Peptides against a protein of PDB entry 6MBK. Designs and how they scored, part 130

Target 1, 240 residues: chain A of PDB entry 6MBK
Amino acid sequence: GFEMVNFKEEGFGLRATRDIKAEELFLWVPRKLLMTVESAKNSVLGPLYSQDRILQAMGNIALAFHLLCERASPNSFWQPYIQTLPSEYDTPLYFEEDEVRYLQSTQAIHDVFSQYKNTARQYAYFYKVIQTHPHANKLPLKDSFTYEDYRWAVSSVMTRQNQIPTEDGSRVTLALIPLWDMCNHTNGLITTGYNLEDDRCECVALQDFRAGEQIYIFYGTRSNAEFVIHSGFFFDNNSH

## One batch from the design tools (peptide; made by RFdiffusion4, then SolubleMPNN)

Design b2_p14_8_s4 (from b2_p14_8, 6 letters changed)
Fold by OpenDDE base, seed 2:
Structure b2_p14_8_s4 (fold): chain B 240 residues (1-240), chain A 14 residues (1-14)
Amino acid sequence: as target 1 above (240 residues)
Amino acid sequence: MLIPVLHDFTPVTF
């Protein structure tokens, strides 16, 4: 098996509790444990979702609000997962003035400012929606929706959202995958797939892991620039 | 059949 560990420099990750062989199915997560656009629609957010065109059009924003609603709900099923998420991120939305000034000399500055502007505009829109829409009255965040909350939620989604099939396999939807997304990144191949027959996300080991070793996965082909902009980190061994 | 799970880093845009 594996266990959750807070690693000194990498934050939370998974550590093998036994030897795991390459290609071994060591981790699976049933659909019912995922935070999806569908679970958002079926939550306290559902009535608002059904009437807000932006939530309907932008599954990532729907996930962000789903995450905020569940975080604000003491009895949420996802509380154990939410507690594993960073309280802050190293993404552009969290850059200090000195970091932004440093990036002014780079091509990344345009993307940084774009994220700031977009996120601020989204927050302003949804703040008004939450204050005025009848279906927002039952949301646990009704009286506690700050920019910091929204920034955190969109950063959480931006860094952790995945494409998975719908239950019938006819379309792609967005999901946060608890436990699985705790695996930190390494170079390699995609070793995670969705099994529609068993309705679960399945992860096979990228390599042999010994008992006590951290279990890594490959997030996909990304440049270091993309990692900084979208995930907030540089990967030293990244081939791009 | 396994369908690859793809991490999507697309920023939330508006």
Scores: peptide ipSAE 0.198, ipTM 0.812, DockQ to the pose 0.925
Fold by OpenDDE base, seed 3:
Structure b2_p14_8_s4 (fold): chain B 240 residues (1-240), chain A 14 residues (1-14)
Amino acid sequence: as target 1 above (240 residues)
Amino acid sequence: MLIPVLHDFTPVTF
């Protein structure tokens, strides 16, 4: 039905290998393939998670550490997915001094400075936790935890995290959705849902796609400023 | 029943 392709202007995306009709279920991802807060709790990170209040309160940070632990694990189930992630991002945490100076004339500057300060404080806190907490001793990142590692993990999560239901449907949790998150953005409607009966993410086609066309999805209504702050890009056809 | 899957643009804040 589709294949991963590197598009010249948009980077990696999905291309249809056959005609796909509007509203056709063309992609599904079972829960067992997702990186979730729950999978983080069930991993080598679980003992530390159970004793650190910040990991418990902030699912996005739990995902960032889960991503770092799995990246550092050669036998991780998620290695094929992690290898598809960028090594660096065009997000504010990677901005050079000249890019920050340019943003001083925009409303985004406060959020950029907030990200810098918060990320630095988080790193300093967790560096100490990893060095001193008994349950950190078995983490594959114990002796290799740099600011660059943390910046990468936070940026990966910030650009790719999604809200999904818990297994029992009682709450909302956070997830990275492999393969699905390769779809690039277009204007439209949300076409991805979670099927609790089958315990999977389901994506239906936003429109008809012919064989050879790129498959786009709608990430949601966001301003260009929000896309720069959270995803590092502008969308020209963004009506907001 | 499908529950909408929403991309979460919330920044990581401390």
Scores: peptide ipSAE 0.228, ipTM 0.834, DockQ to the pose 0.905
Fold by OpenDDE base, seed 5:
Structure b2_p14_8_s4 (fold): chain B 240 residues (1-240), chain A 14 residues (1-14)
Amino acid sequence: as target 1 above (240 residues)
Amino acid sequence: MLIPVLHDFTPVTF
């Protein structure tokens, strides 16, 4: 198996408790443990979701609000997961003035400014929704919805959201995958898939790991300017 | 059959 460990430089990660072989299925996460657009619909956010066109159209925003609602709920099932999330991120929304100035000489500056503008606009929109919509009154974030909260939630989702199939496999939806996303990143190939028959995410080992070693996975290649990912999946063992 | 789980880096925009 594996255990959760707090690594000083990398934060929370997973450490092997035994030898794990390459391509061994070492980790799986059932759908019921995922934070999904569907779990958002089934939460306290559900009534508002059913009446807000933006929440309905943008699954990533639905996840961001779901994350905020669960964070504000002391008895949330996902509290242990949420507590492992960074308080700040290496995303454009957290860039200091000097970092922004450095980027002014690059093409990335347009994307940064676009992200700032869009996030501010989104916050302003949803602030109004949270203040005025009848179904927002029961949300635990009703009186505690700041830009910092929204920035954090958006950054959390942006850095951790995954495409998974819907329960019937007919469409793609978005999910945060607790436990699995505790694996820190390394270079390699995508080794995570969704098993519809067992209704779970399945992760196979990227390489051999010895007992006591940190388990790394590949989240996909991204550049500072790259917001669209093309991932190849490699799975040698057709046992699935 | 496993369906690849793809990380989505798309910024939240509208």
Scores: peptide ipSAE 0.215, ipTM 0.823, DockQ to the pose 0.659; fails the geometry check
Fold by OpenDDE base, seed 4:
Structure b2_p14_8_s4 (fold): chain B 240 residues (1-240), chain A 14 residues (1-14)
Amino acid sequence: as target 1 above (240 residues)
Amino acid sequence: MLIPVLHDFTPVTF
């Protein structure tokens, strides 16, 4: 019903290969295909995760390291997904001085500086952990853990992390949702839910899409400033 | 019943 396409201005997205009706379940992703905090715990990162309080407390950081470890693993199940991720982002962590100056007159500047400072501190902390912790010795990123790698992983997580239920539905966990997260943004309503009975993410169409049209989803109510800060883009038609 | 899947834009912080 859809295919991955590299759109000239929007990057990778999904295109309908047939007509899709509004509210039609056109896409689902089983839990086993998701990159989650749980899959991070069960990966090569697991031993370090069990010993590092920050990884344990910060599921988003755990996902960032999971993403880096899997990227560095040629046989990773998620290689096809990781290869579709942007190599660089337009997030504040990538801003040049002139881009930062442009935001200085806005309230967003405080969030920009916060992200940069926090990311730098995290990198410095984890650089030391990766170099010194015994459980880090087997990580595929041990000799290739740069700030650029870390800011990429953090930016990937910031732009793509989702809240999903645990298997028993008792708690919320964080997940990257392959294929689904390739849908670009439009105005609308949240059309993705988690089906606990089938243990999968389910996405229904926001509107009718004809064959050949790009399939969009709604990321939620965000200001343009929030899009810049969290997703690295402006949405001109943002009505929120 | 479906549980909404929410995209989380929370910045990574210490």
Scores: peptide ipSAE 0.185, ipTM 0.809, DockQ to the pose 0.902

## One batch from the design tools (peptide; made by RFdiffusion4, then SolubleMPNN)

Design b2_p15_3_s1 (from b2_p15_3, 7 letters changed)
Fold by OpenDDE base, seed 5:
Structure b2_p15_3_s1 (fold): chain B 240 residues (1-240), chain A 15 residues (1-15)
Amino acid sequence: as target 1 above (240 residues)
Amino acid sequence: SRNWAMDISLDTTPV
């Protein structure tokens, strides 16, 4: 009912190939297709994850490294997804000097500096880990781990991370959701939830879409979409 | 595609 299209102003998005009605389940993504903390643990990163406190404590960083490892793996299942990701982001980590100077007049400057500092510290830490830890030897990024790599991965996760339930529904975990996150954003209500019975993310149409129209969804809160386990969908108003 | 700009970087590096 949809196709991936490269829109000039918005980049990749989804276009309806037929009429889609509001509240129609038009898109679902099984857990097995998601990049999750669990899939990171089950990847080549697993041994290092099991030995590193930061990776264990910070699922977003685990996802970032998972993304980097998979990007560096030519046979990765997620290569098609990774190739659709932006090479650069409009995040603070990519701000030019002029942009930062402009922000000096705002309260955001402290957050920007904090993000720079934290990201740099994380990079320095993990650079050392990758160079010295025995379980890092088999990582495909062993010989190539730059700040630019880390910045990209962190920014990718920051802009695309979602909270989903664990398989048993007892906890929440972090996930990147391929295909679904190709939908561009519009104002509205969250129309995405997680179906534990079928073990998949489900997205229902925010509105009617005609054949040929771009399908938009509402991501929810900035940098984080939350799926409520029992209600299916988390409805919240947020600014674009 | 997703494009938010929230700080997800915590300073958890060991002392």
Scores: peptide ipSAE 0.025, ipTM 0.654, DockQ to the pose 0.047
Fold by OpenDDE base, seed 3:
Structure b2_p15_3_s1 (fold): chain B 240 residues (1-240), chain A 15 residues (1-15)
Amino acid sequence: as target 1 above (240 residues)
Amino acid sequence: SRNWAMDISLDTTPV
């Protein structure tokens, strides 16, 4: 098995409690435990989702609002997971003035400004929606929806969202994956896929791990990780 | 835990 441990420099991660062999299925997470666009649609957010084109068009924003609604719900199934999330992030939305000034000399500044402006515009739009739309009255965030809330939720999703198949395997949707996303990153191959037959996310060991060693996985090239839907896992030199 | 490369928010808000 494995356990969650706070490592000095890397923060929280998973540690092996026994010897794990390479390619061993050591971790799986059933769909019912995931926070997905579908679970958002089936939550208190569902009625508003069905009436707002932006929520429908942007699954990441739907996940952000799902995260906010569940955070504001004391009896939410996902409370234990939400409590493990950082309270702030090292993302452009949290950059200080001096950090932004430094980036003005780089090509990254345009992306930073775009992200900031887009997020601000989204917040302004949804603030109005939450204040005026009839289906927003039942949302736990109705009377408390700040930019800081939205910034946190968007940043949480940006850093942790994954692509998984829909239940019927016909389309791709977005998901946050509890427990699995506690693994820290190393260089290697993607060893996480989705098993449609068992309807679960599966992770196999990248290498042999001894009892007491930290378990690392490869996230891919960006935070919005794509799962191998039909081919299982990457065992060749395909960079994702 | 996950602290990977940042994604970019899309601007699809109504004008």
Scores: peptide ipSAE 0.025, ipTM 0.655, DockQ to the pose 0.048
Fold by OpenDDE base, seed 1:
Structure b2_p15_3_s1 (fold): chain B 240 residues (1-240), chain A 15 residues (1-15)
Amino acid sequence: as target 1 above (240 residues)
Amino acid sequence: SRNWAMDISLDTTPV
């Protein structure tokens, strides 16, 4: 009921190919298609993950490296998805000097500087790891791992990570959700949940969409969306 | 596509 389209201003998005009614389940993404911490562990990154405390402790960084490894892999299953990702982001890591100067008058400046510092430190750490760790030799990053690469990956994860349940539903984990995250944002309620029984992310239509209309979703007031377990949806009243 | 949101919680684990 939808197709991927490159819209003139919004970039990539989804367009309805038929009329979609409000609350209709129009999109679902099985776990197998997600980029998750678990898929990172099961990838070429797995051996390094198993021996690096930072990767183990910070699922977002694990996803970032997973993303970089897959991007560098021509035969990656996620290549079609990765190619749809922006080259740059509106995150602090991409702020220009003028933007930073403007923010100096706000409380946000401290967070910006912190993020710069943290990201730089992470990069420096992992650069050394990639160059020296035995399990890093198999990574397609050894010959090409720049700060720009890392900044991009971190920003990609930062803006697109979602909390989903583990397979057994006992914990939450992080995931990038291909296809789903192509939907551009609109105000409304979160109409996405995770169905553990079918082991898939499910999205119901926020409103009626006619054939040919762009499908918009509300994916939260923050970068990472939280999904309700067991076919539930998280409803935010959008009080912000 | 999602590109507007910020997660400023990126921190480093002590090495």
Scores: peptide ipSAE 0.022, ipTM 0.637, DockQ to the pose 0.050; fails the geometry check
Fold by OpenDDE base, seed 2:
Structure b2_p15_3_s1 (fold): chain B 240 residues (1-240), chain A 15 residues (1-15)
Amino acid sequence: as target 1 above (240 residues)
Amino acid sequence: SRNWAMDISLDTTPV
C-alpha cells in the first residue's frame, strides 16, 4: 500500500500506492524487525554490553553502538534500513562554527555545549573500551571507530528513538522502528501504538491519502515517541 | 525522516 520515495526537499518518505482511508491500519512493524536494546544484547555487541555499565545503564548508547555494528556488517539484516538514514543531521552536534557563534546570544547555547561535551566524553570513554576490552575484538568497528561515526550514531538514535513495551509489557525499552520512521512529520494526533498481542508496532492513517500522495504521521511533540505513556492511539476506533 | 528534532538528554559519562 506504500512505497519508499526520495522527495526533493524532505528526503526519504513513504508514498501511498493505493487510496488509504483515515484510521486504516496501513503499516505494521513486527518486533523482530526493530532495532532494540534487546536486539543489541543478542548481537555481536552482546558480550561487551554484558560487561559495560554504561551500555547497560544508557539504552540510547546501546542503540548507537548497535547501529554502528550493524552498519559495519555487510550482511546485516538492517542494511536496507541503515542505508535510508541521513549521513548527516541538522542537529547541534553538526553545527558549524558560525552557527555556534550565532547561538552564543541565545538560551540554546548551554544545551549545545553540554551535548558536545557529553558526546565527546562518551566517545573518549568508549574509544578506550573498544581498544582494550577483550570482547571488543569481535566488533566490526574495532579498527574504524571515529568520532564522526559516534556522532552520527548518537544523532541517529536521538532523532529516531522510540519507547515501546517489552515483550511481556512490564516495562518500556528503546527502539528504532524501520520503515515507520521514514514517514515524514505533520501536526496532528499520534496514530501509532504497540500491539502486544501481535507483538508489533501499528500505525493507522491520520487522514485520507490518495494513491500517489505522501503519507505523513505525527511523531509527537518531540523526536521521541512514547507509545506506552500515550496508552495507545488517540483515536477511539483503534484496536488495542 | 525523523531528523527535525533532537533529544538533548545525554547523560555525562561516569568518571
Scores: peptide ipSAE 0.022, ipTM 0.644, DockQ to the pose 0.049; fails the geometry check

Design b2_p15_3_s2 (from b2_p15_3, 8 letters changed)
Fold by OpenDDE base, seed 4:
Structure b2_p15_3_s2 (fold): chain B 240 residues (1-240), chain A 15 residues (1-15)
Amino acid sequence: as target 1 above (240 residues)
Amino acid sequence: KRKWAMLISLDFTPF
């Protein structure tokens, strides 16, 4: 087993409560527990989603709004998960003026400005949508949709979204994976897959962990690209 | 170690 622990420098992480062996399936998260584009469609956001082209085209934004709606819902199933999320992020959207100034000498500044511009533009668009669209009237965030809310949700999604298969396995969709995403990162191999037969995300241990040790996973080269959870990661132990 | 913020392109396509 494992438990959630707040590590001083790393924030929330998972700690082993028993010895876990390498390649042991120690963590699984059924689809029903995931925050997905599909769960967004099936939520209070669904009617708006069905009529907004940007929400339809951009699953990441759909997840961001889903996250905001659920955060604003006291009885949301995902409240325990949402409460584990950072209130602020070390992302360009949270950079202070001095950090931006430092980056002005780098090529990264263009990406930072682009991200900031895009996010601000999206916020302005959706602020108008939320204020004017009939289906937005039921959204719990209608009267409390600030830029801070949006940048938080966007940053949450940016840092935590994953690609998973659709229920039929025909396509990929985006998901936040509660509990699993609390694992802090270490170098290694991807040990997380999606089991379509059992309809769950599965994580096997990267290495042996002793009781009391923090459980780390490899998020892959989290390139600017989404983490793809593949069905059936067979870890070829190249140790043979 | 800070979780690498995935710079996911949130490109706004004006509709």
Scores: peptide ipSAE 0.039, ipTM 0.684, DockQ to the pose 0.049; fails the geometry check
Fold by OpenDDE base, seed 3:
Structure b2_p15_3_s2 (fold): chain B 240 residues (1-240), chain A 15 residues (1-15)
Amino acid sequence: as target 1 above (240 residues)
Amino acid sequence: KRKWAMLISLDFTPF
């Protein structure tokens, strides 16, 4: 029904290979294919996670380290996904000196400096942990953990993390959603939810798409990249 | 149309 395409101005996106109707379930991603806090706990990172309070308290940092460990593992299941991620981002952590100087006239400068400070502190903390903690010896990043690595992983998670339910639906957790996160954004309604019965992320078409058209989704205000777990699709006819 | 970047708080006090 769709293919990944590099669009000149938008970068990678999904293109329809056939006509897709509005509200059609065209894309689903089972939990087993997601990079989650749970998959991080079940990976080579698990022993360290179990001993580090910051990793336990901050699922976003756990995902960042999971992403770094899997990137450094040639046989990682997620290699095909990781290879599609940008090598650099247009996030504050990548701003050049001139961009930062331009922002000095705005209130945004305080947020940028806070992000720089926090990220640097986190890196310094985890650099020490990786060098000294016994459970870090098995990590593929043990001998190669740079600030650039951490900056990339943090930026990847910041731009792509989503909230999904736990398997029992009792809590929310964080996830990166391969294939789905290749869709570019348009204005509209949220058409992505989590189906607990089938244990998968589901995306229905926001509108009709003809064969050859780019498929867009509405990300909403990603500050709450809630999979609207609670609202289902706002489309009355969606069986979610 | 770029994907929304979530500027999540990374603020924490180390234990």
Scores: peptide ipSAE 0.034, ipTM 0.677, DockQ to the pose 0.050; fails the geometry check
Fold by OpenDDE base, seed 5:
Structure b2_p15_3_s2 (fold): chain B 240 residues (1-240), chain A 15 residues (1-15)
Amino acid sequence: as target 1 above (240 residues)
Amino acid sequence: KRKWAMLISLDFTPF
């Protein structure tokens, strides 16, 4: 057992309500609860997705738009999840002028500027698409699609996207994993995988946790976290 | 706190 708690400095996290042993399966999330490229295709975004080559080619952008559409939908199943997401991020797209100036002396500045330019170009492209494409007329963001919205969605996806298997296990797709991604991170081994038989994400405890302790996981880079299909779990360090 | 991450996206012509 665990509960969602707002921790100081860390925001929302999970706290153990009982003792949890190392390697205990304490958390699982069925596919139907995930925000995936497939759920994006099956949403109000689906008609536009079917006509836009960039959405089709870039699953992360598809997830970003899916997130925006669901956020703008009061009756969205994912509203409780979306409301737990940060309103802003410590990602390059949110860097302040002084922070960017500090990075000017580093090689990272080129990557930061590239990200800014790419994101701005994507926004401009999709702003035009949303304004002109017939299938965009039903999108809840039709009349309220700002750069700030796009920046937020892109940053949300970048910090939380995971690679999971498709339903048939034939390929990988991208997913946001509600509840699970509320676990804050610590150093360790990946203890999350995908169980294709039960069609769910599964997380085993990285260590023993006592009742009242925050449950931490190691999720590697978090951007495109990879799940092991054959064994479900990847118990090795990944680069991040 | 979530890990810092960089967006990797395709370079394309938006127009």
Scores: peptide ipSAE 0.040, ipTM 0.670, DockQ to the pose 0.044
Fold by OpenDDE base, seed 2:
Structure b2_p15_3_s2 (fold): chain B 240 residues (1-240), chain A 15 residues (1-15)
Amino acid sequence: as target 1 above (240 residues)
Amino acid sequence: KRKWAMLISLDFTPF
């Protein structure tokens, strides 16, 4: 097994409670535990989703709003997961003035400014939607939707979204994967896939871990991780 | 160790 631990400097992670062998299936997360575009559609956000073209077109924004709605819901099933999420991120949306100034000498500055502008525009759009749309009256964030909320949700999704198959395996959808995304990153191979037969995310150990060791996984493109649809696991050598 | 952060372009298309 494993346990959740708050590691110094790394934040929350998973620690082995027993010896785990390389390639051992040590962690799985059923679809019903995932925050997905589908669960967003089936939530209090569903009526608004059905009427808003941006939510429909951008699954990542749908996940961001789903995350905000669930965070604002005391009885949300995902409260224990949400409480493990960082309150702030090292993403561009959280860069301080000095960090931005440093980036002015780099090519990255244009991407950072683009992200700022896009996020601000999205916030302004959805602020108006939340204030005026009839279906927004059911949202727990109706009377409290700040840029800080949106920045946090977007950053959470940006750093944690994954591609998984739909239930029928015909398409891909976006998901946040509780418990699994607590694993911190190390260099290696992708050892996570989706088992459609059991309808769950599965993670096998990248290496041997002894009892008491932190369990690391290779994220690959973590914030847009694509699972091997239909085939389970794929070991990608295309690391950074 | 800094966690991996993805730079995602969140496109905003006016409808």
Scores: peptide ipSAE 0.039, ipTM 0.679, DockQ to the pose 0.046

